# Designs tried in a protein design run: peptides against a protein of PDB entry 4N78. Part 83

Target 1, 186 residues: chain A of PDB entry 4N78
Amino acid sequence: HFQVICRLLGYQGIAVVMEELLKVVKSLLQGTILQYVKTLMEVMPKICRLPRHEYGSPGILEFFHHQLKDIVEYAELKTVCFQNLREVGNAILFCLLIEQSLSLEEVCDLLHAAPFQNILPRVHVKEGERLDAKMKRLESKYAPLHLVPLIERLGTPQQIAIAREGDLLTKERLCCGLSMFEVILT
Target 2, 155 residues: chain B of PDB entry 4N78
Amino acid sequence: MAELQMLLEEEIPGGRRALFDSYTNLERVADYCENNYIQSADKQRALEETKAYTTQSLASVAYLINTLANNVLQMLDIQASQLRRMESSINHISQTVDIHKEKVARREIGILTTNKNTSRTHKIIAPANLERPVRYIRKPIDYTILDDIGHGVKW

## One batch from the design tools (peptide; aimed at target 1 Y11 L169 C176, target 2 I109)

Design b2_p29_6_s4 (made by RFdiffusion4, then SolubleMPNN; from b2_p29_6, 8 letters changed)
Fold by OpenDDE base, seed 2:
Structure b2_p29_6_s4 (fold): chain B 186 residues (1-186), chain C 155 residues (1-155), chain A 29 residues (1-29)
Amino acid sequence: as target 1 above (186 residues)
Amino acid sequence: as target 2 above (155 residues)
Amino acid sequence: SVLGLTEEQLALFEEELQDLMAELLEAAE
């Protein structure tokens, strides 16, 4: 689904969606969640002494439940705050999935374009074969597919300009070194 | 442009008129030949004359048709060429606009990005000599993780 | 770069792409 969304929206659409999601997340964090956190901090027991180890894990849990009973029972926390946190989580997850899907699409595009852009696969030289000879053979095989040089030779100046720009846009992808998700986490 | 105009306004209409006139003339020739044959004491000669006139007339019509056809074809070729040029121009404009739109979109999304924390460890040792690709055995990027995303798993 | 990519980043990725292409070709064989 995310792959389809990425294909449909393109860079423009994805940018818009991401911006809006960031706004929503920011709004949730700075608004309702912040208010609840402040309130929780106010009602937080000032002295939460670690219960004696003698109570074991269940006893410790019960102790904390008792101390935090008022917080747990706070209806607004359960309903509104947790919902907002879920929304934030969903938004983050959504952003992650979009970025991953976009990256996949970009890689696929780059792979498809590579033979036409003088990007050749690395040749693993088996023992006894000259690397240079294999590379030359590979280059000769794909040389006719190099689109920009071909257009530069046969095309009009306008076509050449368009081809160069198209080539540049094809090569430059987010997956090459950029991340949107890291921005969201900051 | 001048040639096309000449074809449309002068040559083709002129050819059509000439062809029409030729048909009219053929009718007259036919009548003449018929009468000549009936009135002639030498039927063989009359027939030969008729044959000659018929051949000449047919040749003339054929010539007119051929000329007209060639002019029409030429007209169509010129028009086709003009359309192709227009199409090319439109395509160039369209591509330019698309590229521009894409650049704008990319700038917008670019603002939302930061550099991937690639661990500094890969000192891109500027390969001094372009020739020997240092076999960085990069751990195969397990693209299998990507396979699960591509198979249309509706998450 | 329209995206803000450095030439270095592009070069690095190109290398990765070349490796990937090699792997794909080997797998197809």
Scores: peptide ipSAE 0.327, ipTM 0.728, DockQ to the pose 0.695
OpenDDE base, seeds 1, 3, 4, 5: peptide ipSAE 0.020, 0.174, 0.019, 0.021; ipTM 0.558, 0.653, 0.518, 0.527

Design b2_p29_7 (made by RFdiffusion4)
Pose (drawn by RFdiffusion4):
Structure b2_p29_7 (pose): chain A 186 residues (1-186), chain B 155 residues (1-155), chain P 29 residues (1-29)
Amino acid sequence: as target 1 above (186 residues)
Amino acid sequence: as target 2 above (155 residues)
Amino acid sequence: SELEKQLEAIEEHALEIKDNLSTFEEGRE
């Protein structure tokens, strides 16, 4: 699903959705969640020690039950507080997962662009062979596929300018050195 | 474009009217051969001149049509090339717009991004100078090696 | 094995151009 969502939305669609999800998280955190956090903070026990081991686990469980009774009995703890928090959590997970799908989408695009952009994988080296001397030879094999230099050789200035822009857009992807989840949290 | 204007404004309309002139001139020439036969004292001579005019009329109508047909074809060939160049230009404009729309989309998501500080190194990196193997040499106990440390006491 | 080599090549290329992503630079400014 996320894979399809990435393809259909593109960079502009994903960006707007992320910007809008931030507005939703802001609306919830500064809104209903904040209201209920302030309310439950008063229902909270002003102080609450952690009982020594001596008291034993059963007495500690009884102590936490009494100290946190009002939290346990709060009627809207699930239908509201947990619900709102789940929505915020899902919004964060969407941003993380959608970025991962975008990264996979970009890397695949780059793999197909590599033959037309003079990007060769490492080649096997036998005895008496140097990669320096061999990689250059392989580059000659795929020289007719190097798109930008071919167009600069036979193309019109208009075709050349358009090729240079398209080649730039093809090789520059987010997965090459950029990320979003960090900014989302910040 | 100059050759097209010449075809559209003069050579085609002109060669066309030259055809209409043939329409009117031939019906005159048909009457003249009938009159020249009637007035003619020599019926076989007047027939041979009618035949001459018939053959000439045929050669003329075939020439006028051929000339006009070549012009119409040249016009269509030129117009076909115009559409060829125009499509090429429209495609470049389309590619340019696509590049722009993509730049706008990438600028929009670029706001939500930062550098991912990732690097690549080796599993093990040996030091520039490996530790020198120090030979063992016996030396006596010396109770004076600490004399210069702090407030020593020499003996 | 061929795919790993292709991915390594893309990784090396990405490391070369990682500080020069001009199409996203305006959005970051």

Design b2_p29_7_s1 (made by RFdiffusion4, then SolubleMPNN; from b2_p29_7, 10 letters changed)
Fold by OpenDDE base, seed 1:
Structure b2_p29_7_s1 (fold): chain B 186 residues (1-186), chain C 155 residues (1-155), chain A 29 residues (1-29)
Amino acid sequence: as target 1 above (186 residues)
Amino acid sequence: as target 2 above (155 residues)
Amino acid sequence: EELKAQLEAIEEYSLKIKDNLPLFEEGMK
């Protein structure tokens, strides 16, 4: 599903969606969540000492339950605050999955474009074969596919310009060094 | 353009008129041949003359049709060439627009990205409005990073 | 007179055909 979404939206659509999600997350964090956190901080016991180990796990649990009773009984926490936190979480997950899907698509595009851009994969050299000989053979095999040099030789100035720009756009992908998810976490 | 105009306005209409005139003349020739045969005391001579006119008339019509056909074909070739040029121009514009749109889109999404190598520590307070030129650090695409993700076609 | 006019028209047409015949022969090659 995310792959299809990435294909349908493209860079422009993804950018718009990400921007809107960031706005929503910001609004949730600075608005409702902040208000609830402030309220929770006010209700939070000022002094919460570690109960004695002698009370055992059930006693410790009861102690904390008692200390946090006002927080746990706060009905709006379950209904509104947790829902908002879920929305934030979903937004983060959405961004992560979109970025991953986009990266996969970009990688596929790069791989498909590679023969046309004089980008050759490092071929696994079997024992006894010289890497240089294999690479030379591969270069010779794909040399006719080098699009930009071909167009530079046979094309019009306009075609050459478009080919160069297209080549640049094909090479410059987000997956090569950029992360959207890191921005969202920030 | 001048050649196409000449074909459309002069050569093809002229050829059509010539063909029509030829039809009228052929009818006159036929009438003459018929009358000449009936009135002539030497029927053999009249027949030979009719054969000569028939052959000549067929050659003329064939020439006129061929000339007209060639002019029409030439016209179509010129028009086809014009259409191809127009198509090429449209494609060029379309590609230019697409490249521009892609650049804009990449700038927009680029604002939402950060470099993966940036150490976790610096709170890049993304200032909201600063069009930081997302310097696409033309990092040479180390495609080696892709080696681990893709099912490498084991050649 | 009408016959003479027809003959003249035929002769003129015949001359035109004769003049175009070489072009036709070249076009057929």
Scores: peptide ipSAE 0.020, ipTM 0.612, DockQ to the pose 0.005
OpenDDE base, seeds 2, 3, 4, 5: peptide ipSAE 0.019, 0.020, 0.018, 0.016; ipTM 0.627, 0.628, 0.629, 0.642; seeds 2, 3 fail the geometry check

Design b2_p29_7_s2 (made by RFdiffusion4, then SolubleMPNN; from b2_p29_7, 9 letters changed)
Fold by OpenDDE base, seed 5:
Structure b2_p29_7_s2 (fold): chain B 186 residues (1-186), chain C 155 residues (1-155), chain A 29 residues (1-29)
Amino acid sequence: as target 1 above (186 residues)
Amino acid sequence: as target 2 above (155 residues)
Amino acid sequence: EELQKQLEAIEDYSLEIKDNLPLFEEGMK
């Protein structure tokens, strides 16, 4: 699903969605969640000492239940605050998954573009003598696909400019060194 | 452009007119040959003359058709070339627009990105003092204290 | 003629990509 979304939206669509999600997350964090956290901090026992181990696990649990009774009984915490936290969590996960999916698509694009850009796959040949021959064969096979040099030789100045720009855009991908998810976490 | 215009306005219409005129002339020639054959005392001579005229007429028509056909083909080639040039121009514009859109999109998404901090894996220097595993002496939880708490069925 | 050869090479490669795409998609699952 995320791959399809990435393909459908492209960079622009993803950017828009991510921006809107960031706004939503910011709104949730700075608004409702912040208010609930403040309220919870006010109701939180200032001194919560560990009860003596002599009370046993049930006694300790009862102690904490008693100390946190007001928090547990705060109905809005469960219904509103936790829901908002879920929404934030979902948004974060969405951003992570969309970035991962985008990275995969970009890698695929780079892989597909490689022969056109004179990037040859590293052939793992077990036996050393066959490496040079295979590489030469690959070079010969893909030589006709080198678009930029071809266009530079045969194309008009305008075509050459477009080809160079296209080549640059093809080579430049977010997956090469940029992360959106890190921005979301900050 | 001038050549195409000349073909469209002068050569092709002219060729069509010439062909039409040739048709009319052929009809006249046919009538002449027929009449000449009927009126001539020497039927053999008249027939030979008719054959000559027929051959000449066919040759002339063939020439006119060929000329017209070549002009039409030339016209079509010029038009095809113009269409190809137009297509190339449109494609160029389209590509330019697409590149521009992509650049804009990349700028937009770029704002949402930061450099991947290759966290240098700080060698987790294993703390020299392996804190001796504090033997977690599992004190057996005596659950017998819970025997009195609950409505369980007294066996 | 050279352009035609290049076009053919591009077409051949495009077909190769198309044929490998499903394999790539399956490998990414």
Scores: peptide ipSAE 0.030, ipTM 0.694, DockQ to the pose 0.031
OpenDDE base, seeds 1, 2, 3, 4: peptide ipSAE 0.029, 0.014, 0.014, 0.015; ipTM 0.695, 0.638, 0.635, 0.639; seeds 2, 3, 4 fail the geometry check

Design b2_p29_7_s3 (made by RFdiffusion4, then SolubleMPNN; from b2_p29_7, 8 letters changed)
Fold by OpenDDE base, seed 1:
Structure b2_p29_7_s3 (fold): chain B 186 residues (1-186), chain C 155 residues (1-155), chain A 29 residues (1-29)
Amino acid sequence: as target 1 above (186 residues)
Amino acid sequence: as target 2 above (155 residues)
Amino acid sequence: EELERQLEAIEEYSLEIKDNLPLFEEGMK
């Protein structure tokens, strides 16, 4: 599903969606969630000591549950604050999955474009094969696909310009060291 | 452009008119040949004359049709070439626009990106000495302070 | 003639991509 969304939206659509999601998340965090957090901080026990480890995980959990019981039972917290937190969580997950899907698409595009850009795959040398001979065979195989040099030789100035711009746009991808998700987390 | 205009406005219409005139002339020639054959005492001579006129007439019509056909073909070739040039121009414009749109999109999404950093996971160090549990006295929390906060912002 | 050879090569490569694409997608899952 996310792959299809990435294909349909493209860079422009993804950017718009991400920007809007960031606005929503920011609004939720700085608005309702912040207000609840401030209020909760005011009502939080000033001294909450860690229980003894001898109580085990269940006992420790019960201790904290007891300390926070009144907070957890607050109806508005459950209905509003937790829902907003879920929305934030969903937005984050959405962004992560979109980025992953986009990265996959970009890698595919780079791989498909490689022969047209005179990028040869890494050659696995089998026993008895000469690396040089294999490389020469690959070069010969993909030589007719070198699009930009071909257009530079046979094309009009306008075609050459378009080909160069297209080549540049094809090479420059986000997956080559950029992350959107890290920006969302900051 | 001048050649195409000449073909459209002069040569092709002229050729069509010439064919029409030829038709009228052929009718006159036919009438003449018929009357000449009927009135002539020498029927053999009249027949040979008719054959000559028929051959000449067919040759002239064939020439006119061929000329007109060639002009039409030439016209179509010129038009096809013009359409190809127009198509090429449109394609170049379209590609330029697409590249521009893509560049804009790349800038927009680029603002939303940063360099991938290897986040070092901070090891959570468990505190060594768990302090003795202080008996918790339950004080009821007054949540009335939160009653004013819960109005969902209608976006 | 050179353009025709290049078009043919592009078509051949396109077919190769099409055949390998499902395998690539499966490998990336």
Scores: peptide ipSAE 0.036, ipTM 0.701, DockQ to the pose 0.029
OpenDDE base, seeds 2, 3, 4, 5: peptide ipSAE 0.000, 0.000, 0.031, 0.030; ipTM 0.648, 0.641, 0.698, 0.703

Design b2_p29_7_s4 (made by RFdiffusion4, then SolubleMPNN; from b2_p29_7, 11 letters changed)
Fold by OpenDDE base, seed 2:
Structure b2_p29_7_s4 (fold): chain B 186 residues (1-186), chain C 155 residues (1-155), chain A 29 residues (1-29)
Amino acid sequence: as target 1 above (186 residues)
Amino acid sequence: as target 2 above (155 residues)
Amino acid sequence: EELQRRLEAIEEYAEQIKDNLPLFQEGME
């Protein structure tokens, strides 16, 4: 699903969706969640002493349940605050999954473009074979596929310009060094 | 452009008119030949003359048709070339627009990105000692063991 | 007179044909 979304929206669509999600998250955090957190801080027991270990795990649990009873029983916390937190969580997960899907698509595009851009994979060299010789053979094999040099030789000035720009756009992808998710966390 | 215009406005219409005129003239020639044959005392000469006119007329028509056909073909070739040029121009514009759109889109999404801190993830030096997967035998944490620690000192 | 005009027209046409014949021959070569 996320792969399809990435393909359909493209960079522009993804950007718009991400911006809107950030607005929603900001609104939730600064609005309802902040208000509930403030309220919870006010009702938080001022003195919560650690019960003696002698009460055992059940006694300690009961102690905290008693001390936090008012908070736990606060119905609005469960219905509204936790729901908003879920929404924020879902938004974060959505952004993560979109970025991952986009990265995969970009990697695939880079791999597909590689033969046309003189980007050669590192060839596995068997023992005794010279890496240089294999690489030269590979270069020779793919040399006719180099798009920009081909167009520079055969194309019009306009075609050359377009080819160069296209080549640059193909090489410059987000997955090469950019993260959207880190911005969202920020 | 000038050549195409000449073909469209002068050469091809002219050729068509010439063919039409040729048709009319051929009819006249036929009538002449018929009458000449009937009236001539020397039928053999009249026949030879008719043959000559026929041959000449056919040659003329063939020439006119060939010329017209060539002009039409030339016209079509010029038009095809013009269409190809227009197509190329449209393609260039389209590509330019697409590149521009892509650049805009990339700028927009770029605002939402930061550099990946390639924190040199310290080579997780695989601990040389492959800690044998300690079969996490989930020993049920017998919390009862903690039951003995919590017995409050009876004061 | 009409016959004469027709004859003249035929002669003109014949002349045109004669003039075009070499062009045709050249075009066929």
Scores: peptide ipSAE 0.019, ipTM 0.651, DockQ to the pose 0.004
OpenDDE base, seeds 1, 3, 4, 5: peptide ipSAE 0.000, 0.013, 0.012, 0.016; ipTM 0.644, 0.649, 0.653, 0.642; seed 3 fails the geometry check

Design b2_p29_8 (made by RFdiffusion4)
Pose (drawn by RFdiffusion4):
Structure b2_p29_8 (pose): chain A 186 residues (1-186), chain B 155 residues (1-155), chain P 29 residues (1-29)
Amino acid sequence: as target 1 above (186 residues)
Amino acid sequence: as target 2 above (155 residues)
Amino acid sequence: AASKFLEQNIELAEEALEEHEEEEEEAEE
């Protein structure tokens, strides 16, 4: 699903959705969640020690039950507090997962562009062979596929300018050195 | 474009009217052969001149049509090339617009991004100078090696 | 989107080769 969502939205669609999800998280955190956090903070026990080991675990469980009774009995703890938090959590997960799908989408695009952009994988080296001497030979094999230099050789200035812009857009992808989840959290 | 204007404004309309002229001039020439036969004293001579005019009329109508047909074809060939060049220009404009719309989309998501500081190194990196193997040499106990440390006491 | 720009560059490269072949043929004539 995320894979399809990435393809259909593109960079512009994904960006707007992320910007809108930030507005939703802001609306919830500064809104209903904040209201209920302030309300439950008063219902909270002003102080609450952690009982020594001596007192045992069953006596500690009894102590936490009494000290947190008002939280445990709060009627809207699930239907509101947990619900709102789940929405914020899902919004964060969407941003993370959608970025991962986008990274996969970009890397595959780049793999298909590599033949036309003079990007060769490492070649096997037998005895008496140097990669320096061999990689250059392989580059000659795929020389006819190097797009930009071919158009600069036979193309019109208009075709050349358009080729340079397209080649730039093709090789520059977010997965090459950029990320978003960090900015989302910040 | 100059050759097209010449075809559209003069050579085609002109060669076309020259055809209309043939329409009117031939009906005169048909009457003349009938009159020249009637006035003629020599019926065989007047028939041979009618035949001459018939053959000439045929050669003329075929020439006028051929000339006009070549012009119409040249016009269509030129117009076909115009559409060829125009499509090429429209395609470049389209590619340009696509590049622009993509730049705008990428600018929009670029706001939500930062550098991912990732690097690549080796599993093990040996030091530039490996530790020298130090030979063992016996030496006596010396109770004076600390004399210069702090407030020593020499003996 | 990146793949579309790659296809368009491929099409431009093919057109340029076709125009160059036509020029070689006319020169030979």

Design b2_p29_8_s1 (made by RFdiffusion4, then SolubleMPNN; from b2_p29_8, 14 letters changed)
Fold by OpenDDE base, seed 1:
Structure b2_p29_8_s1 (fold): chain B 186 residues (1-186), chain C 155 residues (1-155), chain A 29 residues (1-29)
Amino acid sequence: as target 1 above (186 residues)
Amino acid sequence: as target 2 above (155 residues)
Amino acid sequence: SALKFLQQMQELAEQALREAARREAEAAL
């Protein structure tokens, strides 16, 4: 589903969706969630001492449950605050998944374009074969597919300009060094 | 452009007019041949003359049709070439616009990106003091210590 | 008038034949 969304929206559509999601997340964090956090900080016990270890795990749990009783019983926390946190979480996950899907699509595009851009995979050399000789043969075999040099030789100046720009756009992909998800986390 | 204009304005209309005029003239020739045959004492000679005129007329009409057809074909070829050039120009503009849109889109998404920091694997500096596993001596939980804190529900 | 037209048509036919012969000769070269 995310791959289909990436293909449908393209870079521009993804950018718009991501920007809107960031606005929503920011609104939730700075508004409702911040207000609940402030309220929770006010109801937090000022002095919470560690209970004696002699009470054992059940006694310690009961102690903390009692100290946090007002927080646990805060009904609005469960209904509103947790829902907002879920929405934020879903937005973050959506952004992660969309970036991953976009990266996969970009990698596929790069792989498909590679033969036309003189980007050849390193051939596994079997024992006894000269790597250089095989690579040269591959280069010679794919040389006619080099689109930009071909257009530079046969094309009009306008076609050459478009081909160069298209080649640059094909090579420059977000997956090569950029992360959207890191921006979302900041 | 000049050649196409000449074909459209002069050669093709001229050829059509010539063909129409030939029709009118052929009718006159037919009338002449008929009258000549009727009036001639030598019917055989008149017939041979009519055959000659018929052959000549057919040849001339065939030539006019062929010339006109070739001019029309040439006109169509020039027009087809012009359409192909226009199509190429439109495609070029379309590609330029698409590239521009893509650049804009990439700038828009680019502002939402940061460089992937290769997280240098911070060597988890193992804390030097390996806290000796304090043998958890399971001391039995003496629950009697809780007797002083709880509101003793006097059962 | 008809005779003049026929003569003109004959001249055109002869010219067409000469041009055709010239094109054939040029194609054979």
Scores: peptide ipSAE 0.027, ipTM 0.612, DockQ to the pose 0.011
OpenDDE base, seeds 2, 3, 4, 5: peptide ipSAE 0.024, 0.022, 0.021, 0.026; ipTM 0.607, 0.606, 0.611, 0.611; seed 5 fails the geometry check

Design b2_p29_8_s2 (made by RFdiffusion4, then SolubleMPNN; from b2_p29_8, 13 letters changed)
Fold by OpenDDE base, seed 3:
Structure b2_p29_8_s2 (fold): chain B 186 residues (1-186), chain C 155 residues (1-155), chain A 29 residues (1-29)
Amino acid sequence: as target 1 above (186 residues)
Amino acid sequence: as target 2 above (155 residues)
Amino acid sequence: SALKFLEMMKEMAEEALRRAREEAERAAE
């Protein structure tokens, strides 16, 4: 589903969706959630010490549950605050999954374009084979597929310009070194 | 363009008219040959004359058809060339627009990106001094402060 | 007979003309 969404929206659509999600998340965080957090901080026990490890995980959980019982039982936290947090969480997950899907698509595009852009795969050398000879053979095999040089030789100046720009855009992908998810988390 | 116009407006219509006229003339020649053969006492001579007229007529028609066909082919070639040029131009414009759109899209999404950093795992270190348990005194929490926040039920 | 030959040539000419017209019409479309 996310792959389809990525394909449908493209870079432009994804950017728009991400921006809107960021706005929503910001609104939720700075609005309702912040207000609840401030209120909760005011009522939060000033001294909450870590219980002894000797109590074990159940005892520790019970301790914190007791300390926070009144807060946890507050109905508005469950209905409003936690819901907003779920929405934020869903938005974050959505962004993550979109980025992952987009990255996969970009990688596939790069792989498909590689033979046309003079990007050769790593060569496995069998015993007795010379790496250099094998690489030369591969280079010779794919040389006719080099798109930009081919168009530079046979195409019009306009076609050459388009080919170069297209080649550059093909090579410059987000998956090569950029992350949207990190920005979303900040 | 001038050549194409000449072909479309003058040469091809002219050739079609000439061919039509030749058809009419052929019919007249055929009628003449038929009558000549029937009325002639020397059938062999009439036959030879008919053959001569037929050959001449066929040659003329063949010439007209060939000329017309060549003109049509030439017209089609010119039109095909024009269409190819137009197609090339349209494709170029389309590609230029697409590249521009892509660049805009890249800029827009680019502002939402940062360089990939290696995630550093932070270890949580337990505090060295376990403080003595402080007796917990439960104080009632007044949640009325939250009544003005959100769509909660006023209790 | 010469008459049959002329008739045949007439038919051929008519067919050639028909074909030429059809080709011209197709080219105009």
Scores: peptide ipSAE 0.023, ipTM 0.609, DockQ to the pose 0.012
OpenDDE base, seeds 1, 2, 4, 5: peptide ipSAE 0.023, 0.024, 0.025, 0.022; ipTM 0.607, 0.608, 0.613, 0.599; seeds 1, 2, 4, 5 fail the geometry check

